Peptides against a protein of PDB entry 4N78. Designs and how they scored, part 205

Target 1, 186 residues: chain A of PDB entry 4N78
Amino acid sequence: HFQVICRLLGYQGIAVVMEELLKVVKSLLQGTILQYVKTLMEVMPKICRLPRHEYGSPGILEFFHHQLKDIVEYAELKTVCFQNLREVGNAILFCLLIEQSLSLEEVCDLLHAAPFQNILPRVHVKEGERLDAKMKRLESKYAPLHLVPLIERLGTPQQIAIAREGDLLTKERLCCGLSMFEVILT
Target 2, 155 residues: chain B of PDB entry 4N78
Amino acid sequence: MAELQMLLEEEIPGGRRALFDSYTNLERVADYCENNYIQSADKQRALEETKAYTTQSLASVAYLINTLANNVLQMLDIQASQLRRMESSINHISQTVDIHKEKVARREIGILTTNKNTSRTHKIIAPANLERPVRYIRKPIDYTILDDIGHGVKW

## One batch from the design tools (peptide; made by RFdiffusion4, then SolubleMPNN)

Design b2_p22_3_s3 (from b2_p22_3, 7 letters changed)
Fold by OpenDDE base, seed 2:
Structure b2_p22_3_s3 (fold): chain B 186 residues (1-186), chain C 155 residues (1-155), chain A 22 residues (1-22)
Amino acid sequence: as target 1 above (186 residues)
Amino acid sequence: as target 2 above (155 residues)
Amino acid sequence: KVFPEISDEQAREFVQEELDKL
């Protein structure tokens, strides 16, 4: 599903969606969630000492439940605050999944374009074959597929310019060195 | 442009008119030849004249058809060439626009990205001296000492 | 002259071209 979304939206569409999601997340964090956190901080017990180990695990749990009873009983916390946190979580996950899907698409595009851009696959050298000889054979095999040199030889100046720009755009992808998710976490 | 205009406005219409006139004239010549043959005392001469007119007329019509056909073909070739040039221009513009749109889109999404921290795979230089694993002698922890603490001293 | 006079040369050339196509 995310792959289809990435293909459908393209870079511009993804950018718009991500920007809107970031706005929503920011709004949730700075608005409702912040207000609840402030309220919770105000109602937090000022002195919550660790109960004596003598109370055992059940006693300690009951102690903390008692100390936090007012917080736990705050109905709005369970309904509104946790829902907003869930929305934030979902938005983050959505962004992560979009980025992953986009990266996969970009990698596929790079792989498909590679033969046309003088990018040779790493050849597994079988025992006894010279790496250099295999590379030369591959270079010779794919040389006719090099699009930019071909167009430079046969095309008009305008076609050459377009081909070069297209080649550059094909080579430059986000997956090569850019992350959207890191921006979201910041 | 001048050649195409000449073909469209002068040569092709002129050729069509000439062909139409020739058709009408063929009918007249046929009627004339028939009447001349019937009325002529020298039928052999009339026949020879008819043959001459027939040959001339057929040659003329064939020439007119060929000329007209060539002019039409030339016109079509010029038009096809113009269409191809126009198509090429449109394609060029379209590709330029697409590239521009893609660049804009990439800039927009680029603002939402940061450089991936390439975790330099620090070559974990395996420390050369594999320090001998210190044999951890598990001393059995005698937990029996804790048995006396749990029984509440009945004060 | 009811028909446009094509020169005998043009007629011969035309006939020859058509014969060459055959």
Scores: peptide ipSAE 0.033, ipTM 0.598, DockQ to the pose 0.005; fails the geometry check
Fold by OpenDDE base, seed 1:
Structure b2_p22_3_s3 (fold): chain B 186 residues (1-186), chain C 155 residues (1-155), chain A 22 residues (1-22)
Amino acid sequence: as target 1 above (186 residues)
Amino acid sequence: as target 2 above (155 residues)
Amino acid sequence: KVFPEISDEQAREFVQEELDKL
């Protein structure tokens, strides 16, 4: 599903969606969640003494439950605050999944473009084959597919310019060194 | 452009007119030949003259048709070439627009990205000197001192 | 002359073109 979304939206659509999600997350964090956190801090017992060890685990639990009773019983916390936190979580997960899917699409594009861009895959040399001979064979095999040199030889100046720009755009991908998700976590 | 214009405005219409005129003339020639044959005392001469006119007229019409056909074909070829050029231009514009859109999109998404921190696996060299866990001699905190401060409801 | 005169060269060229199409 995310792959389809990435294909449909492209870079522009993904950027728009990510920006909007970031705005929503920011709004939730700076608005409702912040207010609830402030309220919780106000109602937090100032003195939470460690209960005596003599009360055992049940007694300690009951003690903390009693001290935090007001917080636990805060109905708005359970409904509104947790829902907002869930929304934030979902947004983060969505961003992660979109980035992962985009990265996969980019890698796929790079792999498909590689033969046309004089990028040879790392070849596993079978036993007995010389690496150099295999590389030369591959170079010869893919030489006719070198698109930019071909267009430079046969194309018009406009076509050459477009080919070069297209080649550059094909080579430059986010997956090569950029992360959106790291920005979100920051 | 000039060649296409000449074909469309002069050569093809001219050829069509010539062909139409030839059609009309063929009828006149036929009538003439028929009348000449009937009126001539020398039927053999009249027949030979008719054969000559027939051959000439057929050759002329064939030539006119061929010329017209070739001009039409040439016109179509020029038009096809023009259409191909237009298509190429449209494709060029389309590609330029797409590249531009892609660049804009990439800039937009780029602002939302940061460099992947190659987490240098800094081997967290565990500081060798694990300072001996100071055995916190848990002095039993005699919490009995706090028993007196708690307003315990004496059952 | 009711019909345009076709030169012998034009006639030969025409015939040759038609022969080449066959």
Scores: peptide ipSAE 0.031, ipTM 0.601, DockQ to the pose 0.006; fails the geometry check
Fold by OpenDDE base, seed 4:
Structure b2_p22_3_s3 (fold): chain B 186 residues (1-186), chain C 155 residues (1-155), chain A 22 residues (1-22)
Amino acid sequence: as target 1 above (186 residues)
Amino acid sequence: as target 2 above (155 residues)
Amino acid sequence: KVFPEISDEQAREFVQEELDKL
């Protein structure tokens, strides 16, 4: 599903969606969640001493339940605050999954474009073959597929310019050195 | 352009008129031949004359049709060439627009990106100062990063 | 209005050209 979304939206659509998600997350964090956190801090027991181990696990649980009773009974925490936290979590997960899907798509594109961009596959040298000879054979095999040189030879100046720009855009992908998710976490 | 105009405005209309005139003339020739054969005392001579006129008329019409057909074909070829040139121009514009849109899109998404810190060390490096939107450092795309990913995706 | 008198020569040449195309 995320792959389809990435294909449908493209870079522009993804950027727009992520920007809007960031706005929503920021609004939730600076608004409702912040207010609840402040309120919770005020109600938080100042001295929550670790109960004596002598009370056992049930007694400790009851102790904490009693100390946090006012917080747990705060009905608005369950309804509004947790919902907002879920929304933030979903937004983060969405961004992560979109980035992962986009990266996979970009990698596939790079792999498919490689034969046309003078990128030779890694040659596994079998025992007994000269690496140099094999590389030369591969170079010769893929030489006719080099798109930019082919267009430079056969195309118009305008076509050559477009081909070069297209080649550059094909080579320069986000997955090669850029991360969106790191920006979102900051 | 001048050739196409000549074909459209002069040669093809002229050829069509000539063909129409020839049709009218064929009817006249037929009438003449019929009357001549009926009125002539020498039927054999009249028949030979009719054959000659028939052959000439058919040859003339065939020539006119062929000339007109060739002119129409030439016109169509020129028009086809013009359409191909127009298509090429449209394609060029379309590609230019697409490239531009892609560049804009990449700029927009680029603002939302930071360099992948490849440093394996767990140090949560405090986000260094908002360094200026790192201009697309055209660092040569090290495709070596892809070397590890390509082996496993069985489609 | 006489058929554009294709000269016998032009007619022959035309016929020959068409025959040559066959």
Scores: peptide ipSAE 0.031, ipTM 0.589, DockQ to the pose 0.006
Fold by OpenDDE base, seed 3:
Structure b2_p22_3_s3 (fold): chain B 186 residues (1-186), chain C 155 residues (1-155), chain A 22 residues (1-22)
Amino acid sequence: as target 1 above (186 residues)
Amino acid sequence: as target 2 above (155 residues)
Amino acid sequence: KVFPEISDEQAREFVQEELDKL
């Protein structure tokens, strides 16, 4: 599903979606969540000591439940604050998954473009074959597919310019060194 | 342009008219030959004349058809060439627009990106809302970096 | 003269040209 979304939206669409998500996240964090956190801090017990281990897990839980009774009973926390946190979480996950999917698409594009850009795959040398000979054969095989040189020889100046720009755009991808998710987390 | 205009306005219409006239004339020639043969005391001479007129008429019609056909073909070739040039121009514009759109899109998404290799210590400079130049990582595509990511794509 | 006068020579030349294209 995310792959389809990436294909459909492209870079521009993804950017728009991510920007809007960031706005939403920011709004939630700076608004409702922050307010709830502040309120929770105010009602937090000043002294919450670790109960004695002798109470066991149930007793410890009851102890904390008692100490946090006012917080737990805060109905708005459960309904509004947790919902907002869920929304933030979903937004983050969405961004992560989009980035991952986009990276996969970009890798595929690079792989498909490679023969046309004088990028040869790593040759697995079978036993007994000279690496150099194989590389030379591959180079010769794919030489006619080199698009930019071909257009440079046969095309108009305008076509050459477009081909070069297209080649550059094909080579320059986000997956090569850029991360959106890291920006979202900050 | 001048050649195409001549073909469209003069040569082809002229050829069509000539061919039409020739059609009408063929009938007249046939009638004449028939009458001449019937009325002539020298049938052999009349036959020879008929042969001559037939040959001439056929040759003339063939020439007219060929000339007209060639002119039409030439016209079509010129028009096809013009269309191809127009198509090329449109394609060029389209490609230019697409490239531009792609660049804009990449700029927009680029603002939302940071370098993966930045050491943890480098403050993820939140792209300052400033128009961060699309850091085109012009690094030569080291596909080796992609080796780890591509493992999930069962080709 | 009802038809454009094509000389026998022109007619032959025309025919020959068409034959040569074959």
Scores: peptide ipSAE 0.031, ipTM 0.577, DockQ to the pose 0.006; fails the geometry check

Design b2_p22_3_s4 (from b2_p22_3, 6 letters changed)
Fold by OpenDDE base, seed 3:
Structure b2_p22_3_s4 (fold): chain B 186 residues (1-186), chain C 155 residues (1-155), chain A 22 residues (1-22)
Amino acid sequence: as target 1 above (186 residues)
Amino acid sequence: as target 2 above (155 residues)
Amino acid sequence: KVFPEITDEQADEFVREQLDKL
């Protein structure tokens, strides 16, 4: 689904969606969540000592539940604050998944474009074959597919310019060194 | 442009008129040849004249048809070339616009990106006081209880 | 003359075009 979304939206659509999500997240964090956090901090028990390990996990949980009873019983926390946190979480996950999907698509595009851009994969040399000879054969095989040189020879100046720009745009992808998710987390 | 105009306005219409006139004239020539043969005392001469007129008429019509056909073909070729040039121009504009749109889109998304930090292993400076690792027996927290609370993205 | 006279040059061109199609 995320792959389809990435294909449908493209870079522009993804950017718009992410910007809006960031706005929503920011609004939630700075507004409702912050207010609840402040309120919770005010009602937090001043002295919450770690219960003795002797109580075991259930006893410790009960202890904390008792200490936080007033907080847990705060109805607005469950309904509003947790819902907002869920929305934030969903937004973050959405951004992560979009970025991952986009990266996969970009890698695929790069791989498909590689033969046309004189980018040859490292050929696994079977035992006994010279790497150089194989690479030379591959280069010769794919030489006619080099789009930019072909257009430079046969095309108009305008076509050459477009081909070069297209080539550059094809080579430059976000997956090569850029992360959107890191920006979202900050 | 001048050649196409000449073809459209002069050569092709002229050729069509000539061909039409030739059609009308063929009938006249046929009538003449028939009458001449009937009225002539020298049938052999009349036959030879008929052969001559027939040959001339056929040659003329063939030439007119060929000339007209060639002119029409030439006109179509010129028009096709013009259309191809227009198409090329439109394609160029379209590609330029697409490239521009892509650049804009990439700039927009680029603002939302940062360089992938090579995880500098921040030396987690372990604070000196190793508080005794409380062996948290991590009982697998069954987070399935939380499954009912959130519209989780169904993977 | 009811039909336009074809010049020798026109005739030659016609013949040449026909020969080239062959």
Scores: peptide ipSAE 0.035, ipTM 0.597, DockQ to the pose 0.006; fails the geometry check
Fold by OpenDDE base, seed 1:
Structure b2_p22_3_s4 (fold): chain B 186 residues (1-186), chain C 155 residues (1-155), chain A 22 residues (1-22)
Amino acid sequence: as target 1 above (186 residues)
Amino acid sequence: as target 2 above (155 residues)
Amino acid sequence: KVFPEITDEQADEFVREQLDKL
């Protein structure tokens, strides 16, 4: 599903969605969640002494339950605050999944473009074969597919310019060194 | 452009007119030949003259048709070439627009990205100085304060 | 002359074109 979304939206659509999600997350964090956190801090017992271990686990639990009773009974916390936190969590997860899917699409594009851009994969050399000979054979095999040199030889100046720009755009991908998700976590 | 214009405005219309005139003239020539044959005392001469006119007229018409056909074909070829050039231009514009859109999109998404921190496994050097856990001197927490909250029966 | 005279060159060209189509 996320792959389909990435294909449909492209970079622009993904950027728009991510920006909107970030705005929503920011709004939730700075608004409702912050207010609840402040309220919780106000109702938090100023002195929460560790109960004597002599009371055992049940006694300790009752003690903390009593100390936090106001927090636990805060009905709005359970309904509104947790819902907002869930929304934030979902947004983060969505961003992560979108980035992962986008990265996969980019890698796929790079792999498909590689033969046309004189990018040869490292071939596993079987025992007894010279790496150099295999590489030369591969180079010869893919030489006719070198798009930019071909267009430079046969194309118009405008076509050459477009080919070069297209080649650059194909080579430059986010997956090569950029992360959106790291920005979200920050 | 000039060649196409000449074909459209002069050569093809001219050829069509010539062909139409030839059609009209064929009828006149036929009538002439028929009358000449009937009126001539020398039927053999009249027949030979008719054959000559027939051959000439047919050759002329064939030539006119061929010329016109070739001009029409040439016109169509030029038009096809023009359409191909237009298509190429449209494709070029389309590609330029797409590249531009892609660049804009990439800039927009780029602002939402940061460099992947190659997480050097910085060994979280545990700060060596674990400050000695301040021996929580267990001051006996006098829980007697909690005794007042519990329904403890004062004995 | 009711019909345009065809030059020998035009006739030869016409014949040549027809022969090439065959």
Scores: peptide ipSAE 0.038, ipTM 0.603, DockQ to the pose 0.006; fails the geometry check
Fold by OpenDDE base, seed 2:
Structure b2_p22_3_s4 (fold): chain B 186 residues (1-186), chain C 155 residues (1-155), chain A 22 residues (1-22)
Amino acid sequence: as target 1 above (186 residues)
Amino acid sequence: as target 2 above (155 residues)
Amino acid sequence: KVFPEITDEQADEFVREQLDKL
């Protein structure tokens, strides 16, 4: 599903969706969640000492439940605040999944374009074969597929310019060194 | 452009008119030849004249058809070339616009990205001196000392 | 002359063109 979304929206569509999601997340964090956190901080017990170990695990749990009873009983916390936190979580996950899907698509595009851009796969050299000889053979095999040099030789100046720009756009992908998710976490 | 205009406005219409006139004239010549042969006392001369007119007329019509056909073909070739040039121009514009749109889109999404921290796999240089694992001698913790503390003094 | 006279050059060109098509 995310792959289809990435293909459908393209870079511009993804950017718009991500921007809107970031706005929503920011709004939730700075608005409702912040207000609940402030309210919770106000009702937090000022002195919560660790109960004596003599109370045992059940006693300690009851102690903390008692001290936090007012917080736990705050019905709006369970309904509105946790829902908003869930929405934030879902938004973050959505962004992560979109980025992953986009990265996969970009990698596929790079792999498909590689033979046309003089990007040769790393050849596994079998024992006894010279790496250089195999690379030269591969270069010779794929040389006719090099699109930009081909167009530079046969095309008009306008076609050459377009081909070069297209080649650059094909080579430059987010997956090569950029992350959207890291921006979301900041 | 001038050549195409000349073909469309002068050569092709002129050729069509000439061909039409020739058709009408062929009918007249045929009638003339028939009447001349019937009325002539010298049938041989009339026949030779008919042959001459027939040959001349057929040659003329063939030439007119060929000329007209060539002009039409030339017109079509010029038009096809113009269409191809127009198509090429449209394609160029379309590709330029698409590239521009893609660049804009990439800038927009780029603002939402940061450089991936390439975790330089720092070669964990294994410290050369593997400090000998200090044999942790588990001293058995005798918990029996705690047995006496739990008996609450019966006040 | 009911039919337009073609020049010998035009006739020769026509014949050549027809021969080239054969």
Scores: peptide ipSAE 0.037, ipTM 0.596, DockQ to the pose 0.006; fails the geometry check
Fold by OpenDDE base, seed 4:
Structure b2_p22_3_s4 (fold): chain B 186 residues (1-186), chain C 155 residues (1-155), chain A 22 residues (1-22)
Amino acid sequence: as target 1 above (186 residues)
Amino acid sequence: as target 2 above (155 residues)
Amino acid sequence: KVFPEITDEQADEFVREQLDKL
């Protein structure tokens, strides 16, 4: 589903959606959530000591449940604050999944374009073969597929310019060194 | 351009006129041949003359039709070539616009990106001092401070 | 020109010549 969304929206559509999500997240964080957090910090026990390990996991859980009982029983926290946190969580997950899907698509595009852009795969050299000879054979095999040189030879100046720009756009992808998700977390 | 104009304005109209004139002439020749055959004492000679005129006229009409057809075909070829050139120009513009749109889109999304940082594994340092448990006294929490926060339906 | 073209002038002349022979 996310792959289809990425294909449908493209870079522009993804950018618009992410910008809107960032606005929503910012609004939620700076508004209702911040106010709840401030109030909770005021009522939070100043000294919450780690219970003794002697109580075991159930005893520790009961201890924390008792310490936070008044907070957990606050009905507004469950209805408003947790809902807003779920919305923020969903937005973050959405951004993550979109970025992952986009990265996969970009990698596939790079792989498909490689033979046409003079990008040769790393060849495993079997024992006894000269690496240089094998690489030369591969270069010769794929030489006719190099798109930009082909268009430079056969195309008009305008076609050459478009081909070069297209080649550049194909090579320069976000997955090569950029992350959107890290910006969202900042 | 000059060749197409000559075909459209001179050669094809001229060929059509010539063909029309030939049709009129064929009618005249037919009338002549009929009258000549009726009036001639030598029917065999008249028949041979009629055959000769018929053959010549048909050959001429065939030639005119062929010439006109070739000119029309040539005109269509030139027009097809012009359409192909126009298509090429439109494609070029379309590609240029698409590239531009892609560049704009990439600028927009680029603002939302940062360089991928390799996550350094931070060692979790255990806190050194275990503080003694203080007895928890429950104080009632006043949540009325939160009443103004949220889209609650005013009952 | 592979085929002899009968011009309007030739057709008229021919008709005239034939009419003159009547």
Scores: peptide ipSAE 0.030, ipTM 0.589, DockQ to the pose 0.004; fails the geometry check

